# Peptides against a protein of PDB entry 2V3S, part 33

Target 1, 95 residues: chain A of PDB entry 2V3S
Amino acid sequence: PISLVLRLRNSKKELNDIRFEFTPGRDTAEGVSQELISAGLVDGRDLVIVAANLQKIVEEPQSNRSVTFKLASGVEGSDIPDDGKLIGFAQLSIS

## One batch from the design tools (peptide; aimed at target 1 F22 L36)

Design b2_p26_5_s3 (made by RFdiffusion4, then SolubleMPNN; from b2_p26_5, 7 letters changed)
Fold by OpenDDE base, seed 2:
Structure b2_p26_5_s3 (fold): chain B 95 residues (1-95), chain A 26 residues (1-26)
Amino acid sequence: as target 1 above (95 residues)
Amino acid sequence: APPAQGPAVTSEEAEERLAAVRAARA
């Protein structure tokens, strides 16, 4: 399995790392993204973006060691998006 | 170059919630 870390801010705007595994052929980017949403860790509006970037990193984990992407849920938020501080952004990386 | 980010905390609580969801779905 591929060991991944999802780094993003929680509801209190605290930066958290969430570790999980992805098994190619058993897991799908869409499915795992839905599980993240069901667990309350990802906003439902970010399904497409999270799934797309999760797919990107798992299809070539040796080349794509990390991906940082803009969240749809962060666009209309009160905070100004900042990829360096992961405000309105999230990051997936290979553990 | 990737942006410099501040320290993050490993969220064991979040990981447990995710694991529970995944286990129930499997």
Scores: peptide ipSAE 0.631, ipTM 0.876, DockQ to the pose 0.210
OpenDDE base, seeds 1, 3, 4, 5: peptide ipSAE 0.630, 0.630, 0.631, 0.629; ipTM 0.876, 0.875, 0.877, 0.875

Design b2_p26_5_s4 (made by RFdiffusion4, then SolubleMPNN; from b2_p26_5, 7 letters changed)
Fold by OpenDDE base, seed 1:
Structure b2_p26_5_s4 (fold): chain B 95 residues (1-95), chain A 26 residues (1-26)
Amino acid sequence: as target 1 above (95 residues)
Amino acid sequence: AAPAQGPAFTSEEGEERLAAVRRARE
């Protein structure tokens, strides 16, 4: 399996790392993204972008060691989006 | 019924939440 880390901020804007495994042939990017939403870790509005970037990293983990992407849920928030601070952004990386 | 979840998760809590969801789908 592929060991991944999802780095994102919780509802108190605290940065956290969520470790999980992705097993090719068993897991799908969209399926795991749905699980992240069901767990309350990702906003439902971010399904598409999370799934797309998860697919990107698992299809070529050697080339895509880290991907940072803009969250739809963070666009209209009070804070200005910032990829460096992961405000309105999340990051997937190979553990 | 789904278990109660805290308003703000830690890394460890988040990992456990995800694991629980994944186990339930197996």
Scores: peptide ipSAE 0.698, ipTM 0.919, DockQ to the pose 0.417
OpenDDE base, seeds 2, 3, 4, 5: peptide ipSAE 0.697, 0.696, 0.696, 0.698; ipTM 0.918, 0.918, 0.918, 0.918; seed 3 fails the geometry check

Design b2_p26_6 (made by RFdiffusion4)
Pose (drawn by RFdiffusion4):
Structure b2_p26_6 (pose): chain A 95 residues (1-95), chain P 26 residues (1-26)
Amino acid sequence: as target 1 above (95 residues)
Amino acid sequence: SRTVEVTREDGTMTVVGDASEAAVHP
């Protein structure tokens, strides 16, 4: 199992670290991304980008310690995207 | 950043505590 953290801002624009485990051979990037969406932790528009970056970090957790990516939900949403401030972006990392 | 704890079972993820504090939608 891999101990992972999804870091992103909540609806109040507060930064949060969401801790979860991923078990290769049991879990899939798409499945876990759907779990995040059904839990209300990730916007549904972000399924594809989150699944893609989850797959990237779980295939080589030795190489990819952190991945930062754009949110499809944050493309035009009142605040300009800013990767430094994780506005319109999120980050997956190994714990 | 505040830490959010989750549990998972049968393809379902649940936030431990008040889930509204970590929700992406109002």

Design b2_p26_6_s1 (made by RFdiffusion4, then SolubleMPNN; from b2_p26_6, 11 letters changed)
Fold by OpenDDE base, seed 2:
Structure b2_p26_6_s1 (fold): chain B 95 residues (1-95), chain A 26 residues (1-26)
Amino acid sequence: as target 1 above (95 residues)
Amino acid sequence: AKVVETEKADGKLTVVGDASEASVLP
C-alpha cells in the first residue's frame, strides 16, 4: 500500500496531519475521500477536489511527492485563502 | 483504505483506525 499524509486545518483552524494508506487496485480515490469525510476529517464540500488530487498522486507517486490544492470549503470562509499557510488549502504528500 | 493516525502540528497524535466501516465505497 501507499502511505499518504493529508495536511489541513480543522474547525478550530489548527493544522493537522492525517496519515492513511491507499492500496492500488482495491481502493479508489473517491472511496478513500468518502472515508475521510465520514470520519469527520475532511469537509464534505471538498470531496471532488480531494479525490482529484488523491488520484493524481497515486497515479504517479514517485513523480508527485506532494501536491497543494484549494479547498471548496475555504472559499466561503472569513479568512483569506493562503497556500503558504494552508488557509483554504490542503497538502497531500507521500509519507 | 485505512486511516492510521492524526497529528497536530505541535506533536499531538491520535490513532484513528480503519475508516472504511463508515463508507460503502471501496
Scores: peptide ipSAE 0.066, ipTM 0.588, DockQ to the pose 0.097
OpenDDE base, seeds 1, 3, 4, 5: peptide ipSAE 0.038, 0.033, 0.035, 0.058; ipTM 0.592, 0.603, 0.605, 0.580; seed 4 fails the geometry check

Design b2_p26_6_s2 (made by RFdiffusion4, then SolubleMPNN; from b2_p26_6, 9 letters changed)
Fold by OpenDDE base, seed 5:
Structure b2_p26_6_s2 (fold): chain B 95 residues (1-95), chain A 26 residues (1-26)
Amino acid sequence: as target 1 above (95 residues)
Amino acid sequence: AKVVETTRADGVLTVVGDASEAAVVE
């Protein structure tokens, strides 16, 4: 399986590195994204963007080592989105 | 950053060490 890390701020704005595995041919990007949401680790509003970027990284895990993307859940908050601080953004990378 | 370990089985992802009220069924 592919070992991945999703760097994401929780509800307390604390930065977490969520480690999880993805097995090509058995898992789908949308399915695993839904599992992350069901576990309370990802906001349901971010299903589409997480699945899209997860698909991108697992298609070419040796070339795409890291992807950073804007969250749908972060656009209406009081904090200004910032990819450098991962405010309103998340980062997916290969372990 | 805090490391959050997970495990996946039967389409369910869980946080390792996290408290759960779910029962294990053999």
Scores: peptide ipSAE 0.635, ipTM 0.869, DockQ to the pose 0.268
OpenDDE base, seeds 1, 2, 3, 4: peptide ipSAE 0.617, 0.631, 0.623, 0.635; ipTM 0.868, 0.865, 0.868, 0.869

Design b2_p26_6_s3 (made by RFdiffusion4, then SolubleMPNN; from b2_p26_6, 7 letters changed)
Fold by OpenDDE base, seed 5:
Structure b2_p26_6_s3 (fold): chain B 95 residues (1-95), chain A 26 residues (1-26)
Amino acid sequence: as target 1 above (95 residues)
Amino acid sequence: AKVVETTRADGVMTVVGDASEAAVKP
């Protein structure tokens, strides 16, 4: 399986590195994204963007070592989105 | 950043340890 890390902020604005695995041929990007949401690790509003970027990284894991993307859940908050600080952004990377 | 470990089985992802620390919703 592919070992991945999803870096994003929790409800207390603390950065977490969420480690999880993805098995090509068995898992789908949308399916695993749903699991992340069901586990309370991803906001349901971010299903589409997480699945799209998860698909991107798992289809070319040796070339796409890291992807950073804007969260739909972070657009309408008091904090200004910032990709450098991962405010309103998340990052997927290969372990 | 704090490391959050997970396990996956039968289409279910589970946080190892205190799940409240990883929750994106209160």
Scores: peptide ipSAE 0.779, ipTM 0.958, DockQ to the pose 0.969
OpenDDE base, seeds 1, 2, 3, 4: peptide ipSAE 0.777, 0.778, 0.777, 0.779; ipTM 0.958, 0.958, 0.958, 0.958

Design b2_p26_6_s4 (made by RFdiffusion4, then SolubleMPNN; from b2_p26_6, 9 letters changed)
Fold by OpenDDE base, seed 3:
Structure b2_p26_6_s4 (fold): chain B 95 residues (1-95), chain A 26 residues (1-26)
Amino acid sequence: as target 1 above (95 residues)
Amino acid sequence: AKVVETTKADGKMTVVGDASEAAVRA
């Protein structure tokens, strides 16, 4: 399996690393993203963007060691989105 | 599939590349 880390701020704006595994041929990007949402680790509004970037990183993990992407849940937040601080952004990386 | 663990990681971040497809270093 591919070992991944999703770096994401929680509801208290605390930065956390979420480590999870992805097994090609068994798991799907959308399925894993739905599990992250069900676990309360990802906002449901971010299903599409998380799944898209998860698919990108697992299809070629050798070429895509890390990807950072804008969250839909962060657009209408009180804080201005900032990719450097991962405010309104999240990062997926190969661990 | 399986969430293994969650850990706090609030270090300094550095963005390399485009905002929507960049790498972040901590």
Scores: peptide ipSAE 0.193, ipTM 0.574, DockQ to the pose 0.069
OpenDDE base, seeds 1, 2, 4, 5: peptide ipSAE 0.090, 0.150, 0.127, 0.161; ipTM 0.594, 0.613, 0.610, 0.626

Design b2_p26_7 (made by RFdiffusion4)
Pose (drawn by RFdiffusion4):
Structure b2_p26_7 (pose): chain A 95 residues (1-95), chain P 26 residues (1-26)
Amino acid sequence: as target 1 above (95 residues)
Amino acid sequence: STVQSFGEEGQVITSDAGRQFTVDPA
């Protein structure tokens, strides 16, 4: 199992670290991304990008210690995207 | 689906399939 953190801002624009485990051979990037969405933790528009970056970090957790990516939900949403401030972006990392 | 309000220290959020996530403020 891999101990992972999804870091992103909540609806109040507060930064949060979401801790979860991923078990290769049991879990899939798509399945876990859907779990994040059904839990209300990730916007449904972000399924593809989150799944893609989850797959990237879980296939080589030795190489990819952190991945930062754009949110499809944040493309035009009142605040300009800013990767440094994790506005319109999120980050997956190994714990 | 959209992002809901959350952010309490140690908050546990459960998905439809029973998966659970722990939330810590950063």

Design b2_p26_7_s1 (made by RFdiffusion4, then SolubleMPNN; from b2_p26_7, 8 letters changed)
Fold by OpenDDE base, seed 4:
Structure b2_p26_7_s1 (fold): chain B 95 residues (1-95), chain A 26 residues (1-26)
Amino acid sequence: as target 1 above (95 residues)
Amino acid sequence: SSIAEFGEEGEVITSAAGRRFTVYPA
């Protein structure tokens, strides 16, 4: 399995690392993304973007060690999106 | 439907499918 970390701010704007595994051939990016949402760890509005980037990183984990992407849930927030601070952005990386 | 518990280093949330998500302050 691939060990992943999703770095993401929670509803209190606290930055957390969410560690989980992904098994190619058994798991799907869409499925795991839905699990993240159901667990309350990812905003439902971010299903598409999380799934797309999860797919990207698990397709070529040796080449895509880290991907940072803009969240749909962050666009309408009060804080200005900032990829460096992961405000309105999240980061997936290989553990 | 997720189950939350605490491990040694962080919070563990288990999905309905049984996947473990371990949450650490970054």
Scores: peptide ipSAE 0.703, ipTM 0.930, DockQ to the pose 0.376
OpenDDE base, seeds 1, 2, 3, 5: peptide ipSAE 0.701, 0.701, 0.702, 0.711; ipTM 0.929, 0.929, 0.930, 0.930; seed 5 fails the geometry check

Design b2_p26_7_s2 (made by RFdiffusion4, then SolubleMPNN; from b2_p26_7, 11 letters changed)
Fold by OpenDDE base, seed 4:
Structure b2_p26_7_s2 (fold): chain B 95 residues (1-95), chain A 26 residues (1-26)
Amino acid sequence: as target 1 above (95 residues)
Amino acid sequence: AEIAEFGKEGEVVTSAAGRRFTVYPA
């Protein structure tokens, strides 16, 4: 399986690393993304973007060691989006 | 829970499908 880390801020704006595994051929990017949402770890509004980037990283994990993407949930937040601080952005990486 | 690979204490959240997500302060 592929070991992944999703780095993003929770509702308290605290940055966390979420570690999980992805097994190609058994798991799907869409499915795992839905699990993240149902577990309360990802905002439901971010399903599409998380799934898209999860798919990107797992299809070529050797080439895509890290991907940073803008969250839909962060667009209308009080804080200005910042990819460097992962405000309104999240990052997926291979651990 | 703590995973030595990260050297941090984490919280384990399990999905309905049984997948484990370990959450660490970054």
Scores: peptide ipSAE 0.716, ipTM 0.926, DockQ to the pose 0.272
OpenDDE base, seeds 1, 2, 3, 5: peptide ipSAE 0.696, 0.694, 0.696, 0.696; ipTM 0.925, 0.925, 0.925, 0.925

Design b2_p26_7_s3 (made by RFdiffusion4, then SolubleMPNN; from b2_p26_7, 10 letters changed)
Fold by OpenDDE base, seed 4:
Structure b2_p26_7_s3 (fold): chain B 95 residues (1-95), chain A 26 residues (1-26)
Amino acid sequence: as target 1 above (95 residues)
Amino acid sequence: AEIKEFGEEGEVITSASGRKFTVYPA
């Protein structure tokens, strides 16, 4: 399986790393993304974006060691989006 | 329903399907 880390801020704006595994051929990017949402770890509005980037990293894990992407949930927030601080952004990486 | 547990270094959330998500402060 592929060991992944999703780094993003929680509801308290605290930055956390979420470690999980992905098994190609058994798991799907959308399926795992749904699980993240159901677990309360990802905002439901970010399903499409998380799934797309999860797919990107798992299809070429050797080339895509880290991907940073804008969250839909962060656009309307009080804080200005900032990819460097992961405000309104999340990061997926190979652990 | 999801199961939430606490490990030595972080929170472990197990999905209904059995997938484990380990949450650490970054």
Scores: peptide ipSAE 0.704, ipTM 0.931, DockQ to the pose 0.365
OpenDDE base, seeds 1, 2, 3, 5: peptide ipSAE 0.700, 0.703, 0.702, 0.702; ipTM 0.930, 0.930, 0.930, 0.930

Design b2_p26_7_s4 (made by RFdiffusion4, then SolubleMPNN; from b2_p26_7, 12 letters changed)
Fold by OpenDDE base, seed 1:
Structure b2_p26_7_s4 (fold): chain B 95 residues (1-95), chain A 26 residues (1-26)
Amino acid sequence: as target 1 above (95 residues)
Amino acid sequence: ATIKEFGKEGEVVESASGRRFTVFPA
């Protein structure tokens, strides 16, 4: 399986790493993304963007070691989105 | 929606399907 880390800020704006595994041929990007949401680890509004980037990284894990993407849930926030600080952004990486 | 918060020691969250998510402060 592929070991991944999703770096994302929680409701307190604290940055956390979420480690999980992805097994090609058994898991799907959308399925795992839905599990993240059901677990309360990802905002439901971010299903599409998380699934898209998860798919991207598992397709070519050797080429896509890290991907940073804008969250839909961060657009309406009071804080200005910042990819460097992961405000309104999340990051997926190969661990 | 509310994103679950975790303490300094981290936590293991298991999905309904049995997938394990290990959460720890970055």
Scores: peptide ipSAE 0.678, ipTM 0.914, DockQ to the pose 0.684
OpenDDE base, seeds 2, 3, 4, 5: peptide ipSAE 0.677, 0.677, 0.677, 0.677; ipTM 0.914, 0.914, 0.913, 0.914

Design b2_p26_8 (made by RFdiffusion4)
Pose (drawn by RFdiffusion4):
Structure b2_p26_8 (pose): chain A 95 residues (1-95), chain P 26 residues (1-26)
Amino acid sequence: as target 1 above (95 residues)
Amino acid sequence: SIEARDLTEEEIAELRTLAEEAYAEL
């Protein structure tokens, strides 16, 4: 199992670290991304990008210690995207 | 693990359609 963290801003624009485990061979990037969305932790528009980056970090957790990516939900949403600030972006990392 | 209910097949299809359209704008 891989101990992972999803770091993104909540609806109040507060930064949060979401801790979860991923078990290769049991879990899939798509399945866990859907779980994040059903839990209300990730916007539904972000399924594809979150799944792609989850797959990237879980296939080589030795290489990819952190991946930062754009949120489809944040493309035009009142605040300009800013990867430094994690506005319109999120980050997956190994714990 | 993430605590959440399971999605139906219909919800999954709708969610994928939404996400693919939104992803294309990146």

Design b2_p26_8_s1 (made by RFdiffusion4, then SolubleMPNN; from b2_p26_8, 11 letters changed)
Fold by OpenDDE base, seed 4:
Structure b2_p26_8_s1 (fold): chain B 95 residues (1-95), chain A 26 residues (1-26)
Amino acid sequence: as target 1 above (95 residues)
Amino acid sequence: MIDAPPLSAEERAALRRLAEEAAAKL
């Protein structure tokens, strides 16, 4: 399995690292993303972007060690999105 | 920064069941 870390800000705007495994051939990017949403770890509005980037990182984990992506849930927020600070952005990385 | 505990295989299995039930609500 591929060990992954999802880094994103919680409701208190604090960075939170969520660790989980992805097994190719058993797991799907969309399925795991839905699990993360069900766990309250990802906003439902971000299903598409999380799944797309999860797919990207697991399809070639040796090359894609980290991906940072803009959250749909962050676009209309009061804070200006900033990928460096992970404001309105999340990051997936290989553990 | 919060280092949350990892989601175990068992936790993932439980979440998968939950996700299947809740998928239509997304």
Scores: peptide ipSAE 0.174, ipTM 0.727, DockQ to the pose 0.069
OpenDDE base, seeds 1, 2, 3, 5: peptide ipSAE 0.173, 0.173, 0.171, 0.173; ipTM 0.715, 0.718, 0.713, 0.718

Design b2_p26_8_s2 (made by RFdiffusion4, then SolubleMPNN; from b2_p26_8, 13 letters changed)
Fold by OpenDDE base, seed 3:
Structure b2_p26_8_s2 (fold): chain B 95 residues (1-95), chain A 26 residues (1-26)
Amino acid sequence: as target 1 above (95 residues)
Amino acid sequence: MIDAPPLSEEEREKLKALAKEAAAKL
C-alpha cells in the first residue's frame, strides 16, 4: 500500500497530519475521500478536489511526492487563502 | 516545509470507528 499524509487545518485552525494508506486496485480516491469526510476530518465541500489530487498522487507516486491544492471550503472563509501557510489549502504527500 | 503535529487522538478515534464500521459492512 501507499502511505500518505494529508496535511490540513482542523476546525481550530491547527495544522494536523492525517496519515492513511491507499491500496491500488482495492481503494478508490473517491472512496477514501468520502471516509475522511465521514470521519469529520475533511469538509464535504472538498470531496471533488481531495479525490482529484489523491488520484493524481497515487497514479504516479514516484513523480508526485507532494501536491498542494486549494480547498473549496476555504474560499468563503475569513482568512485569505495562502498555500504557503496552508490556509484554504491542503497538502497530500507520500509518507 | 511547515511542521504539523500528528492527528489528534479524538480525530484518530473517529477514523478508527469509521474504519471498523466500514469493515463490518463488507
Scores: peptide ipSAE 0.028, ipTM 0.539, DockQ to the pose 0.038
OpenDDE base, seeds 1, 2, 4, 5: peptide ipSAE 0.028, 0.027, 0.026, 0.030; ipTM 0.529, 0.535, 0.533, 0.563; seed 5 fails the geometry check

Design b2_p26_8_s3 (made by RFdiffusion4, then SolubleMPNN; from b2_p26_8, 10 letters changed)
Fold by OpenDDE base, seed 2:
Structure b2_p26_8_s3 (fold): chain B 95 residues (1-95), chain A 26 residues (1-26)
Amino acid sequence: as target 1 above (95 residues)
Amino acid sequence: MIDAPALSEAERAELRRLAEEAAAKL
């Protein structure tokens, strides 16, 4: 399995690293993304973007060690998006 | 400080069931 970390801010705007495994052939990017949403770890509005980037990193984990992407949920937030501070952005990386 | 929770395989199994149920309602 591929050990991954999803780094993003929670509802209190605290930065968290969420660790999980992805097993090619068993897991799907969309399925795992839905699990993260069901756990309350990802905003439902971010399903598409999280799934797309999860797919990107797991299809070529040796080449794509880290991907940072803009969250749909961050667009209408009170804070100005900033990829360096992961405000309105999230990061997936190989653990 | 960064909090680093982990999802175990057991937790993933539960979440999978929840996700499937939620998806079925869409």
Scores: peptide ipSAE 0.236, ipTM 0.735, DockQ to the pose 0.064
OpenDDE base, seeds 1, 3, 4, 5: peptide ipSAE 0.230, 0.105, 0.194, 0.222; ipTM 0.730, 0.630, 0.708, 0.729

Design b2_p26_8_s4 (made by RFdiffusion4, then SolubleMPNN; from b2_p26_8, 11 letters changed)
Fold by OpenDDE base, seed 5:
Structure b2_p26_8_s4 (fold): chain B 95 residues (1-95), chain A 26 residues (1-26)
Amino acid sequence: as target 1 above (95 residues)
Amino acid sequence: MIDAPALSEEERAALRELAEKAAATL
């Protein structure tokens, strides 16, 4: 299995690292993303972008060690999106 | 609707537990 870390800010704007595994051939990017949403870890509006980037990282984990992406849930927020601070952005990386 | 296998309920429960124990980096 591939060990991954999802880094994103919670409702208190605190950065958290969420670790999980992805098993190629068993898990799907969409399925795992749905589970992340069900667990309250990801906003439902971000299903597409999380799934897309999860797929990207698991298909070539050696070349895609980290991917940072803009959250759909962050576009209408009061805070200005900032990928460096992960405001309105999330990051997936190989653990 | 796309048919895609999801994580087991056990795995989902583990993720929920992990969320509560999520490591704060800042």
Scores: peptide ipSAE 0.043, ipTM 0.575, DockQ to the pose 0.047
OpenDDE base, seeds 1, 2, 3, 4: peptide ipSAE 0.031, 0.032, 0.035, 0.039; ipTM 0.573, 0.569, 0.568, 0.572

## One batch from the design tools (peptide; aimed at target 1 V32)

Design b2_p27_1 (made by RFdiffusion4)
Pose (drawn by RFdiffusion4):
Structure b2_p27_1 (pose): chain A 95 residues (1-95), chain P 27 residues (1-27)
Amino acid sequence: as target 1 above (95 residues)
Amino acid sequence: TAEEERKASLLAQSEAIGGPDAALHGS
């Protein structure tokens, strides 16, 4: 199992670290991304990008300690995207 | 199962930080 953190801003624009485990051979990137969405933690528009970056970090957790990516939900949403401030971006990292 | 436990944990985290829906939704 891999101990992972999804870091992104909530609806109030507050930064949060979401902790979860991923078990290779049992879990899939798509499945877990859908879990994040069904839990209301990730916007549904972000399924593809989150699944792609989850797959990247879980296939080589030794190489990829952190991946930062754009949110499809944050492309035009009132605040300009800013990767430094995790606005319109999120980050997956190994715990 | 571990999957069911993760689903329940994710739901608890979403409730703790922003209620039933903690995601930021853009226009």

Design b2_p27_1_s1 (made by RFdiffusion4, then SolubleMPNN; from b2_p27_1, 11 letters changed)
Fold by OpenDDE base, seed 4:
Structure b2_p27_1_s1 (fold): chain B 95 residues (1-95), chain A 27 residues (1-27)
Amino acid sequence: as target 1 above (95 residues)
Amino acid sequence: SHRAERAANLKAQSEAIGGPNAAWVGK
């Protein structure tokens, strides 16, 4: 399995790391993204973008060691998105 | 199953590492 870390801010705007495993052939990017949403760790509006980037990192984990992406939920918020502070952005990385 | 295990662990494996104004340096 691939060991991953999702880094993003929670409802208190605190930066959090979420560790999980992904097994190619058994897991799907969309399925795992839905699990993250169900756990309250990802906003439901971000299903598409999280799944797309999770797919990107697991299809070539040796080349895509880290991906940072803009959240749809961040665009709708009052805070200006900032990738340097992961405001309105999240990061997936290989552990 | 590994899926059930992941579901049980997701929240427990969430760790606060920085405050609201913390800069992201580990990209």
Scores: peptide ipSAE 0.407, ipTM 0.885, DockQ to the pose 0.151
OpenDDE base, seeds 1, 2, 3, 5: peptide ipSAE 0.394, 0.398, 0.387, 0.398; ipTM 0.883, 0.883, 0.880, 0.884

Design b2_p27_1_s2 (made by RFdiffusion4, then SolubleMPNN; from b2_p27_1, 11 letters changed)
Fold by OpenDDE base, seed 1:
Structure b2_p27_1_s2 (fold): chain B 95 residues (1-95), chain A 27 residues (1-27)
Amino acid sequence: as target 1 above (95 residues)
Amino acid sequence: SAREARAAALKAQSRAIGGERAALVGK
């Protein structure tokens, strides 16, 4: 399996790392993303973007060691999005 | 269920980070 870490800010705006494994052929990007949402770790509005980037990193983990992407849930927040600080952005990386 | 178990596991594996550990991958 592929060991991954999803880094994003929690409801208190603190950075959190979420560790999980992805097994090609058994798991799907959308399925795992839905599980992250069900766990309360990802906003439901971010299903599409999380799934898309999860798919990207698992299809070529050797080339994509890390991907940072804009969250749909972050654009309407009070804070200005900032990829460097992961405000309104999340990051997936190979563990 | 397996789905519920995975959700619980994901939550349990979530860890708040700070300081040096807060550095973004790729810096």
Scores: peptide ipSAE 0.254, ipTM 0.751, DockQ to the pose 0.126
OpenDDE base, seeds 2, 3, 4, 5: peptide ipSAE 0.252, 0.243, 0.253, 0.248; ipTM 0.751, 0.747, 0.753, 0.748

Design b2_p27_1_s3 (made by RFdiffusion4, then SolubleMPNN; from b2_p27_1, 14 letters changed)
Fold by OpenDDE base, seed 5:
Structure b2_p27_1_s3 (fold): chain B 95 residues (1-95), chain A 27 residues (1-27)
Amino acid sequence: as target 1 above (95 residues)
Amino acid sequence: SSRERRRENLRAQSRAIGGERAAWIGK
C-alpha cells in the first residue's frame, strides 16, 4: 500500500497531519476521500478537489511525492488563502 | 467494516502539529 499524509487545518485553524494507506485496486480516490469526510477530517465541499489530488498522487507516487491544492471550503473564509501556510489549502504527500 | 476501521484509524492518526513544522515533501 501507499502511505500518505494529508496535512490541513482543522476548524480551530490548527495544522493536522492525517496518516492513511491507499491500496491501488482495492481503494478508490473518491472512496477514501469520502471516508475522510465521514471521519470529520475533510469538509464535504472539498470532496472533488481532494479526490482529484489523491488520484494524482497515487497514480504515480514516485513522481508525485507532494501535491498542494486549494480547498473549496477555504474560499468562503475570511482568511486570505496561502499555500505556504496551508490557509485555504491542503497538502497530500507520500510518507 | 473496512470503512469503519479506516475511519477509526484516520481519527487516531490525526495529529496536531505544533510550531513551524515544514511540509513533509516539497511542492
Scores: peptide ipSAE 0.303, ipTM 0.750, DockQ to the pose 0.120
OpenDDE base, seeds 1, 2, 3, 4: peptide ipSAE 0.301, 0.300, 0.292, 0.274; ipTM 0.744, 0.745, 0.740, 0.735

